# Peptides against a protein of PDB entry 5VZU, part 131

Target 1, 271 residues: chain A of PDB entry 5VZU
Amino acid sequence: GRTLEDIFHEHMQELILMKFIYTSQYDNCLTYRRIYLPPSRPDDLIKPGLFKGTYGSHGLEIVMLSFHGRRARGTKITGDPNIPAGQQTVEIDLRHRIQLPDLENQRNFNELSRIVLEVRERVRQEQQEGGHEAGEGRGRQGPRESQPSPAQPRAEAPSKGPDGTPGEDGGEPGDAVAAAEQPAQCGQGQPFVLPVGVSSRNEDYPRTCRMCFYGTGLIAGHGFTSPERTPGVFILFDEDRFGFVWLELKSFSLYSRVQATFRNADAPSPQ

## One batch from the design tools (peptide; made by RFdiffusion4, then SolubleMPNN)

Design b2_p20_7_s2 (from b2_p20_7, 10 letters changed)
Fold by OpenDDE base, seed 5:
Structure b2_p20_7_s2 (fold): chain B 271 residues (1-271), chain A 20 residues (1-20)
Amino acid sequence: as target 1 above (271 residues)
Amino acid sequence: LLEELEEKLKKSNLKSFEYV
């Protein structure tokens, strides 16, 4: 029977071949497109910019990290055989913080899986509720066909006006204490370790993280076939490093800021 | 199970060489 090793070996050969084909295309025609760095905003979790990611078999990739309100986005600057350049490799929901357990329980993949799937379900519910509010608002403009029902003179039934004193039941409006969105306090750094069975390209990752968020990663077959979003955890280590745990893939990607300063890489000011 | 793993692997742009 095919072993897991056989499947990995066959697919590694395919990946090497696809990488060879992809790199051999560079000899024919390269289209150069200028990219601009996203402008930094005060509310950005970290400075936006270019990050170098490490994905095991694909090797080194460049992603652009950008912030879009309560969402962060990793956009591929380098393509691979599965996912072309310009795709959103990761989407992070900055509303849904992941609380990692203690260091002992962080080694348990099933515990991380539980936490992530519970957040995934909340995100799904919020999307359904927000979809219903948007749906109900459109439904009521049924064209009232004003059928001109004839003016039958219905009789003057007498206005008996009994003076029923409305009791001023001063129902105190219960202060819906809007749960003050606790400002995203730059959380104290906590010890960090990958769960057992999560593959890293190396063990050289930060052993302390600032905060984690729910996110989704993009996965696809060769040629961008059957693209889907898989749940994961965005891990902010520091200003220059973040990780992504791909839950279903049991893999970890480390991203490190590209320290190169690019002249004239700023987005043109909107004139 | 193996087919599901093969499918997941084919979709995985994240393969580790440490599985080999």
Scores: peptide ipSAE 0.071, ipTM 0.725, DockQ to the pose 0.147
Fold by OpenDDE base, seed 4:
Structure b2_p20_7_s2 (fold): chain B 271 residues (1-271), chain A 20 residues (1-20)
Amino acid sequence: as target 1 above (271 residues)
Amino acid sequence: LLEELEEKLKKSNLKSFEYV
């Protein structure tokens, strides 16, 4: 019987061979597309731009991080045998913050899994409810041909009756104790550790994170077959580093900002 | 289990490089 090690070795050899075939065959028909950096907005969680992902021994992947209101996107700049360039490798819902537990409970994969799956169900419910409101709102605009309802005669306004005495009902101002929205402690990162059984290429990831959000990652077979979205956690470490925990895959990807400055990389103004 | 792991590996270029 094949061992897990045999399967991994065979699969790696296949990926290397595929990479070699792709690089060797496409040399004759390379299409170059200019990539533009997303414009920075004041409300962006961090500066948008290019990030390098560390994927295993042979993979530097480049992703573009961009912000779209309450969503962030990681777009693949480098393709691989599974996911072509230009695909959204990660989609982050900035409405759904993930609260990580303490360090002891962060080591428990089942606790992280529970938290993420609870948020996943909330996101599904909100999408179903918002789909119903959008569906019901479109259905009622049948063209009601405004048949000209005949001018019913203006019934005369009856007379001003006078003497409504002002009842001084001194309703006590109920002190609505405005639950002080605890100022989002934007400043102090929390201690961070990967759950036991989550694979990482290296143990040299940031041990403090600023905040986490629910997200989905794109996975597919070779040649972009059967593409699906898998649940995960976007982890913001700092201005230049973020991670993604692939929950179903039990893997962690670390992304670091490309520090290179590019001239004329700004997106053209939308005409 | 092995087939499910093999399918998950084939669906993720990320994983094939983490085990090397």
Scores: peptide ipSAE 0.074, ipTM 0.733, DockQ to the pose 0.141; fails the geometry check
Fold by OpenDDE base, seed 3:
Structure b2_p20_7_s2 (fold): chain B 271 residues (1-271), chain A 20 residues (1-20)
Amino acid sequence: as target 1 above (271 residues)
Amino acid sequence: LLEELEEKLKKSNLKSFEYV
């Protein structure tokens, strides 16, 4: 019978072959596309740009991080046998912050799983509610046939104008103490550790994180077959490093900013 | 189980060695 080891070896051989085919095809037709760096905005969580990801099996991948209002996006610049270049490897919902537990409870994968799945359910509910509001607004304004009802001229009546005094009902201003949204303190980063049974390529990841957010990662079979979104956690470590925990895959990817300066990489201003 | 693990491995562009 096939063992787990046999399946793993077959899958590794297929990956090596796919990588070899993909790299060897470059000799026949190279399509060069200019990549433009996204403009930085004041409200961006960190400076957008190129990041190098450490994926366990594929090695070094390049991802463009960009911000789109309350969403962040990681777009593959380098493709792999599963997911081609230009696909959104990660989508981050900046509305849904994840609070990590204390360092002791961070080692518990089931606790992280619970927290992420609760956020996923909230995101699903918000999408259902927003879908209902968009559905009701298409009231069929049936074509009101404007029947030209005739202009009958009726008359004069004059009657009187009594002076109804406006009552000054001085409604007390209820002090709705607007709970000042405490500006998300750029608080001292919290201690960070991966849960037990989350694979990292290297144990050399930042042991302190600033913020975490709910997100989804793209997974697919070879040749981009059966692509699906899997839940995960975006972890902001610093201005130049972020991680993604792939919850269902029990895997961690570390991304580090590409420090190279590119000349003429800015997007042309929309004319 | 083995088929489910094969599908998970094939879908995992991250290839967790944890399935071995």
Scores: peptide ipSAE 0.128, ipTM 0.756, DockQ to the pose 0.118
Fold by OpenDDE base, seed 1:
Order: sequence, then C-alpha cells, then structure tokens
Structure b2_p20_7_s2 (fold): chain B 271 residues (1-271), chain A 20 residues (1-20)
Amino acid sequence: as target 1 above (271 residues)
Amino acid sequence: LLEELEEKLKKSNLKSFEYV
C-alpha cells in the first residue's frame, strides 16, 4: 500500500517539477512589480518588513509582514505551486492572545489544539455579533420626512407635591471581587517548545517566545484550488523572528527577518 | 485518514523533513 513516505516523495517530486516548469516556461513573459516596504507605526508589534520563511523541504519563501490595526498579515512575496505570490499566507488576530501552558503541557498537541479551537469559537461568535450590529445600524435611516411640527400649546401640567419618603434602600455593597488582573508579565519571554508530532524543518527554533496570537493560515491545492483558512498560532519570538503553527497540518514555519537594506524601498509619500 | 492526510499534504507546502 502507499505509505505516508511514498505520498510525501511523490508530492515532493511533483512540487519541484511544477516549480521548474513555471520558472522555465515563462522566462519570456516575466513581469516585474515593485514591492514597497510597509511604513512602520509606533503601535506595530514589531517592525514590519520582509521575512524569510522556512517550510520544511520546499526551501525558502519570502513573506511581507504588515500591521493593520488589530490584525497582522503575512503576504507571500514568493509564490509556489499551491499559493501564488500576493496571497495572504497568514492572518493574525492581535486581539486574541493565546496563552501557552507550562513547558511540560506545551508538549501535548491536544492541549494546544483545545486552546486554539476555543479561541476560534470566540472569534466566530464575535463575528456573528458584530454582523448583527452592522445590520441594525443601517435600517434606521428611514427618510426624515420633515413633517412641519404643529405648535401644540404647552399645557401646564400641575406641580405634583414633594412627598419625600426616604426609602432606605440599603443596597448591600456587592463585593465586586476585583478579578486581580494578573499583571501582564509583558516583558519576560516564556519557555517554548513544539508539541510532539508537530513537524519542523529542524530543531533550531527559539526556545523562548514573547507572546502568541490566534491566526489563520492559507492552504490550497495545486493551482490555488479549493483555498481555505486553517487555524493556527502566531508565535512572536523576538523583533526579527516569528513562527506559525499550522494546527491541522501539524507543521511549524519559522520566519526570520531579511537583514538586507533596500534603498528606495519605502512607499512614495502620497503627493 | 490516509486520504485526508494526502489532501492536507497536497494543500500544504509545509512538508516537514519528518516524513523522510
């Protein structure tokens, strides 16, 4: 029977062959598009820019990391047989932090899966509720027919008297148990390890992370067929490194900042 | 299971060396 190894090798050969065909057949039709680096904002989680992704055996990919308020985006600069250049390979929700368990429980894939899926359901609920508020707000712009207000006379309603019964409503001070906001230890890196059975290119990933967020990754068949978003974890390691755990794929991608300085890579100021 | 994993592998360029 076909083994997972056989399926892996067959599909590796196919991807390499497709990449070779795309690069060799279109040599005469290459269009170059200028890519601008996104401007840095003070509120950006890290400096936006180019990152080199390591995706197991398929080699090196370049992604642009950019920030869009409460969302971050990884955009493919290099395409592949599944996902063309310019697609959003990852979308990160900066509102939904993922709290990793202790180092022992981080080895448990089912625990990470539970945490991520709980956050996914919260994100779905918020999207449904926000969809209702946006729907109700548009309905009330009925045409203000300016019917002329007839000046009906102010009938002087009589001065009802001052009956000042002091209701001693002894409102017991409900002990608002101030949920002690555990001071977000925003500064200390947490020990980090991949769950057992999450595949990485190598073991040379950072063993400490700053913070994690819920996100979705884009997956597709060859030729960008049946594209879908799969749940995952964005892991910020430092200013120059982040990871993405593809939960359903049981895979990890490490992204490292491209240290090359580009002249004139900034977007032209809007004239 | 194998077909689902084959489909996931086809949808993913994230082939790890752990299958080698």
Scores: peptide ipSAE 0.095, ipTM 0.734, DockQ to the pose 0.143

Design b2_p20_7_s3 (from b2_p20_7, 10 letters changed)
Fold by OpenDDE base, seed 2:
Structure b2_p20_7_s3 (fold): chain B 271 residues (1-271), chain A 20 residues (1-20)
Amino acid sequence: as target 1 above (271 residues)
Amino acid sequence: LLEEIEEKLKKSNLRSFESV
């Protein structure tokens, strides 16, 4: 029977062959496209820019992180055998913060899976409700034919029921101690660990994170076949590092800022 | 099981193989 080792070797051979095919295709025609760095805005979660992925067998993975109101996106700068350059490899919903549990419960993959899937269902509900409001707004401009209101008859006033005594029971107002929503301590990172069974290329990931958000990642077969969005967690570690947990793939991708300074890489000011 | 693993592997860009 095929072993996991046999499947590994066959897929590695396929990947090497695909890399060779793509590389050899570039020898026939090179197209150069200028890339501009997105402008930094005050409301951006971190400075936008180029990040290097430290994940996967593809080699050097470069993504552009950019912010778009309540969404962030990672756009592939490097293509691979599965996903071409220019595709949005990750999309982050900055409206849907994920609260990680305590460090002990962070080891439980099923707990993280539950939290992410609950947020995924909320996102789907919001999309359905927003679709209904856009649909109902077009339907109500039908001409109000003023059909005459038929005079429904005055039904009679039934009678005076009696004297029930005022029981004084002075129930003390139980102080509903409003659990003060502890202001999310914007400044202190929380301890972070990957769940058991989530693969990381490197165990050298940050053990403290600032915040997490719901997101989706793009996955596809070789040649960009059957592309789909898979649920995941965007993890902000610091100004220069973020991660993505691919929930269905049980994998973690670490991204680190490219510290290189680029001259003339700023987007032209909109005239 | 093997076919499901193969399909996951093709979609995972080998990220799942770095854990084996």
Scores: peptide ipSAE 0.060, ipTM 0.699, DockQ to the pose 0.115
Fold by OpenDDE base, seed 5:
Structure b2_p20_7_s3 (fold): chain B 271 residues (1-271), chain A 20 residues (1-20)
Amino acid sequence: as target 1 above (271 residues)
Amino acid sequence: LLEEIEEKLKKSNLRSFESV
């Protein structure tokens, strides 16, 4: 009978054939665009740049990691039959850290799923609240048609006297304990293992991680049909390696820095 | 089941073996 492995091999053959057809059809029509590496900033979680991703049925891809304040972005440099080049394969919310449990509980997919879905709900609430504050600010500029109500000369109501004693209600300024954002201590590396049932293309992934963040990954059908954002976990292993756990797909992607030095790959300084 | 898995694989750029 067909196994899951047989279906995977057949699907891989179909994807390889599709890639071959697409590359062969466009071989005479290749448009080359220069890609610039994003400038490094002091506040970047790691140095931005090119990473080699190894995930899913599509195999090996090149992704550019860039930082945008409290967000990180993985942009596809290589397209595939589902997702074209230039799409954001991963979007990471650096405001929403995921605390992994101990190594024993990390094997439980349902526990990771719970943690991720709780963070997803917080992100959704914050987006709704921020949308309401932006909405309420626009509503109050109803045109005050100041109809010029005629100046009826309302009479001089009399001088009520002065002597209201100033009650010195010394309202102690409530110490708004600014919750000192504890400087994001580069978390001590913790043991890392994939949950049971999470497929990795390679079992040779780092067994320690620095930090985890909530993120979303882009999935689509062939020809970029029905594109959707699925919840996941960005795993920072080190300066040169990160992973992404695709929660709904039960899949893990490992990304490793491209060590090649590119001449003139820096963005031209804005003149 | 196997056909549903095959359809899910075709609808995804990633391995979706166990989402069944």
Scores: peptide ipSAE 0.044, ipTM 0.684, DockQ to the pose 0.138
Fold by OpenDDE base, seed 1:
Structure b2_p20_7_s3 (fold): chain B 271 residues (1-271), chain A 20 residues (1-20)
Amino acid sequence: as target 1 above (271 residues)
Amino acid sequence: LLEEIEEKLKKSNLRSFESV
């Protein structure tokens, strides 16, 4: 019977062939665009820049990591048969930190899945609520043409007396004990391991992580068909390495900083 | 299951073949 391995081999052959076709047929129609490195900001989680993605056996992808306030983005510099260059391969919500369990429970894929899906539902709720506030705020600035309605004289209706004694129902304000959020020890990396059944190219990934965040990855069929966002975990290992766990795909991608220095890669200063 | 996996695989270059 057709095995998962057989399906993988066939799909690998298709991807290699598509890559070969794309690189060989369009030689005369290649548009070269200059890429500028994003400027570094003091509040950036790590230095933005080019990262080398390792996606199993499919080869080398280059991604630009950039920061946009409380969001990070991985933008494809190299395209593939599914996702063209310039697409956002990952979108990271830096507001939604993922707390990984202990090392034993990190091996449980269902536990990671639960944690990620709970955060996904919070993100959806916040988007719905924020969509309502943004909708209500725009509705009120209709131009009130203040037509001056003429002041008809207020007839003095007589002041009947105020006798209603307000009962002092002294509802004691229950002390909401603010659970002191123990300051998450911001500095020490925690032990890290991939869940059982998460595909990694190799076992050579960092075994400690600094921080994790909720994110979404872009997936699509060949020719960018039916593109969708799938939930995942952005894992910051260090200044030069991050990972992404694709939850629904049960896959892990490791990204390592391109250490090459490029002359004149900085964005021109806005004059 | 196989069809769902095939669809997921067609949607992603991210898989490792070494994990199968």
Scores: peptide ipSAE 0.062, ipTM 0.712, DockQ to the pose 0.134; fails the geometry check
Fold by OpenDDE base, seed 3:
Structure b2_p20_7_s3 (fold): chain B 271 residues (1-271), chain A 20 residues (1-20)
Amino acid sequence: as target 1 above (271 residues)
Amino acid sequence: LLEEIEEKLKKSNLRSFESV
C-alpha cells in the first residue's frame, strides 16, 4: 500500500516538476511590470509594503501587505505552482478581532478552532443581513404610469376645531451603556504560542503578539485548480512581522518586512 | 485516510504531515 512517505515523495516530485515547467515558460516571454508600494495612511494598522513569507513546500515568497478601510490584503508578488502572482493569498477582516486565550489554553487547537469558527459564523450572518438590505431597496420602482388625474374643483369647506395639547411624553433616554469598546490595549503584547499540531517551518516565531484578527487564506491545486478560501488567524507581532494560522491546514506562515529601500517605488499620485 | 491526505496535499500549497 502507499505510505505517507510515498505520498510525500510523489507530491515533492510533482511540485519540483511544476516549478520547473513554470520557470521554463518564462524563458520564452518575459513581461516586466513595475510594482508600486501602496501609499501609507495614518489609520493603517502597520506600514504597508513588501513582506517575505516562508511557505513550507514553496520556500520564500514575497507578499504585498495593503490596507483597504476595514480590510487588509496580502497579495502574492511571487507566484507558485498553485497560486499565481497577483492573487490575494490572505484577506484580513479588521472588524473581527480574535481574542487569544491564556498561554495554557493557546496550546489547545480545539479552543482556537472554536474561537475562529464562532467569528466565521458572525461574518456570514453580517453578509446575509447586508445582502437583504441591498435586495429590498431595488424592488419597488414599478413604473408609475402617470395617469393624468383630472382637475376636480377645490370645494372650500371651512371649519375650526382647536386645541389638542401636545402631551410631553418624557420618554427617559434609557442609558444604552455603550459597552465601552475596551480600548485596544495597544501597549503590551500578550504571550503567544502555536497550538499543538500546528506546523511551523521554523520554531523561531515571536513569542508575543500585539493583536489578532479573523481572516481567510487562498488555497488551490496545481495550476490554480479549485481555488477556495480557508479560515485563519492573522497575528500581528510587531511593525515588521505578522503571521497567519491556516486553521484547516494546521499550518503557520511567518511574514517579515523586506528592509530594502526601493527608489521610485511610490505609486503615482492619482491625478 | 491516505486518499484524504493526498487530496489535501493536492489542494494546498502548504504541507502539513505533522497532523497525521
Scores: peptide ipSAE 0.054, ipTM 0.693, DockQ to the pose 0.114; fails the geometry check

Design b2_p20_7_s4 (from b2_p20_7, 10 letters changed)
Fold by OpenDDE base, seed 4:
Structure b2_p20_7_s4 (fold): chain B 271 residues (1-271), chain A 20 residues (1-20)
Amino acid sequence: as target 1 above (271 residues)
Amino acid sequence: LLEELEKKLSESSLKSFELV
């Protein structure tokens, strides 16, 4: 029988052949868009830019990583049969850091699933609350008819009253338990391993990560049908490598920085 | 050929990351 590996290789060959046929048949219909590298900001988690990854059965993917305040975004530079180029393959919420357990508990897929789904629920609640505040704030600007209620002048009374004694209530200084800001161990990597049952295209992934964040990945049927966001984990390994764990798909994608320097790839200054 | 490949791919994987 064909192994899963044989099927994967055959599918990869078919995808490459399909892509070759499309490019060869429609070359005259191709529209080219200039891509600019995102400007780097001091507060960016890592330098933005092009990353090369493995995207399941579609093989090599090129993604642009960019930072947008408390969000990071992976934008597809390469399309596939399901998700066209220019779509956001991953959206990362930099407000929702995920703390991975120890290596032994990291092997437990159900533990990772619990952690991610708890964060997903918090994100959903925050979106609902923020939607209500934005909704209520717009509703109450009913036209306050400025009825010019008349300036009634009422005047008087000056009354004197006296000497209330200074009660020395020596309120004990409540110990402000300085919540020791556990120094954000931004610097020391933690040991990293994929959960059992999460597939990776290559077992050669970094075994140490810096930080993890909640994120969502885009999945769709062929022709971009029924696009949906699936929960996942963004894993920052280093300045040049990140991963994404697709929780529901039980898949891991590794992305590595494209080290090529592009001349004149900087975004035009905002006019 | 293209239509046959599209059909095979559609039959094998309806979603991104579905391994055939």
Scores: peptide ipSAE 0.026, ipTM 0.652, DockQ to the pose 0.545
Fold by OpenDDE base, seed 2:
Structure b2_p20_7_s4 (fold): chain B 271 residues (1-271), chain A 20 residues (1-20)
Amino acid sequence: as target 1 above (271 residues)
Amino acid sequence: LLEELEKKLSESSLKSFELV
C-alpha cells in the first residue's frame, strides 16, 4: 500500500515539476505590470499594503491587502502552480464579525466550525434576499391595465354566540431590560489560540487578536483547475499582522506586513 | 483517509506537508 512517506515524496516531485514548468514558461514571454499601493483611508481597518504569507508547500507568498467599503481583499502578487497572480486569495466580509469564545472553547474545532457555518448561512440568506429585491423591482413596471373585476355576490350573515367573563389579570409590565449593547471593546485584544487539529507551519503566531471576521479563501488544482471559494476566518492581530483560518482545509496562514518603503508606489490621485 | 488527503492536496492551493 502507499505509505505517508510515499505520498509525501510523490507530492514533492509534483511540486518541483510544477515549479519547473512555471519557471520554464517565463522563458517564452515575460510581461511586467506596475503595481500601485492602495490609497489609505481613515475608515480602513488597518493600513492597506503588501503582506508576506508563509504557509503550506508554496512557501513565501506576497499579497496586497485592500479595503472596499465593507469588504477587505487579499490579492495575489505572486502566483503559484494552483492560483495565478492577480487573483483574490481571500475576501473578507467586514459586516460579519466572528466572536471567538474563551481560550478553552477556542481549542474546539467543532465550535469554530459551528460559528463560521452559521455566519456563512446568514451571508447566503442576505445574498438571496438582495437578489429578490433587485429582481422584483424590474418586474413590476408592466402596465397592469385595470381590467374591471366583476361584482361577485353577497355571501350571508350568520350570527351568534355570547359569553362574557372579564378576567382582569393585571399582568405587570415586565421591564424589558434593554440588553445594553456592551460597547464593542475595540481596544483590548482577546487571548487567541488555534483549534486542535488546525495545522500551522509556524507556532510563532500572535497569542492575542483584536477582532475576527468571516471570509472566503480561493483554492484550486494545478493550472487553476476547478477554482472554488472555501469558508474561513480572518484574524486581525495588529496593524502589521493578520491570519486566515481555512476551515475545510484545517490550516492557518499568517501574513506579516512588508516593511519596505517603495518610491513612487502610490496610486495616482483620481483626477 | 489517504485518498481523501490526496484529493484535498490536488484540489488545494494550500498543499501542506503537515496535511501529509
Scores: peptide ipSAE 0.030, ipTM 0.655, DockQ to the pose 0.146
Fold by OpenDDE base, seed 3:
Structure b2_p20_7_s4 (fold): chain B 271 residues (1-271), chain A 20 residues (1-20)
Amino acid sequence: as target 1 above (271 residues)
Amino acid sequence: LLEELEKKLSESSLKSFELV
């Protein structure tokens, strides 16, 4: 009878074969594209650049991390059988911080799932509200058929007087308690552990994290079929390491900065 | 159980990088 190990082995062989076929299709038609490193900005969460991702069955991938205002993006530099090079493997919303519970509660996948799904609903609500404001502004260009209505004459009706008593409507200034955006405390790293049932390629991941954010990952079938965005957690460990928890997949990808210096890799100045 | 795991693996292989 098939064992679970046999099923995993067959599946791994299929993925390796597909990876081989996918790479071999380009043997006679190589297009070389220069990759430029994103310019660093002072407001960037960490230095942008190349990161080496460890994905379970797909092995090693190269991702470009870049910052776009309140969004971060991981762009695939290496493609795979599912997702071509140049696709955004992760999109991070830097407005939506995830607060991890204590270390004991971090082991509970359902607790992490609850926290992430609550943030997902907030993001969905904000997108709906912003869509309504953009919709109402376009409607009012009714056609100004300015028909020239004729000049009826100036009847001089008279000047009655002035007594507008000023009503002192003493509107109390409601103290809008400005919810002090707690400055993203560059706080001491909190203890970090993966939830039980989240797969990792190895147990060698950082056991402390600096901060976490809501994000989405791209998943697709072989040949980029039925591409969809799945919810996840971006975990910043340090300046050179981040992770992504794929919530629906119950997995973790670790990304480490490529420390190699590249000559002539800076983006050309926008002319 | 094995058929359910084969189905989950086939569904996961079709959508994700992961051996679940």
Scores: peptide ipSAE 0.030, ipTM 0.627, DockQ to the pose 0.223
Fold by OpenDDE base, seed 5:
Structure b2_p20_7_s4 (fold): chain B 271 residues (1-271), chain A 20 residues (1-20)
Amino acid sequence: as target 1 above (271 residues)
Amino acid sequence: LLEELEKKLSESSLKSFELV
């Protein structure tokens, strides 16, 4: 029977061949675009920049990590047969921290799946609530040209007075326990292991992580067909390494900072 | 040739994510 390794090797040969065919077809039409590094901000989780990733069966990718308030984005610098360059391969919600369990329970894929899916549902609820507030504000400005209906003189109904004492019903204000923004404890990293049944190209991943966040990854068929977002976990290991667990795909991608110094890679100052 | 490769690969890539 075909081993998993044989299937992977055949698939990799086919992907390399497709990449070669696509590259060769576009050899005369290669547009070179200058890439600028995102400006770093003090509040950025780590320094923005280029990361090299192992992307499951698709091989080596280059991703630009950037920060956008409480969101992070991984943008493909290299395309593959499924997802072209310039697409956002990962979107990270820095509002929704994932708390990994202890090392023993981290081996349980179902526990990680439960935690991620609970966060996914909260994110969906917040999006629905925020969508309702934006919807109600636009409806009222229809200029009803109120035609001046004639002033019928409706009669003076009389002045009944009396002084009913309002009872002081001291309704205790229910303490809306504002879900305490757990400060980003730059604490000592926690032990990290992939769940059983999550594939990694390399067993050489960091065994300690600083923090994790909910995110979504982009998946598509060949030629960018039926693109969708799948739930996952962004894992910050250190200043130069992060991972993404593709929950539904049961795969792990490790990203490492490109240490190459690029001359003149800074974005031109906005004039 | 490309369409046949794209078809084989679309079938194999989905399967490789299911099999890994």
Scores: peptide ipSAE 0.022, ipTM 0.653, DockQ to the pose 0.347

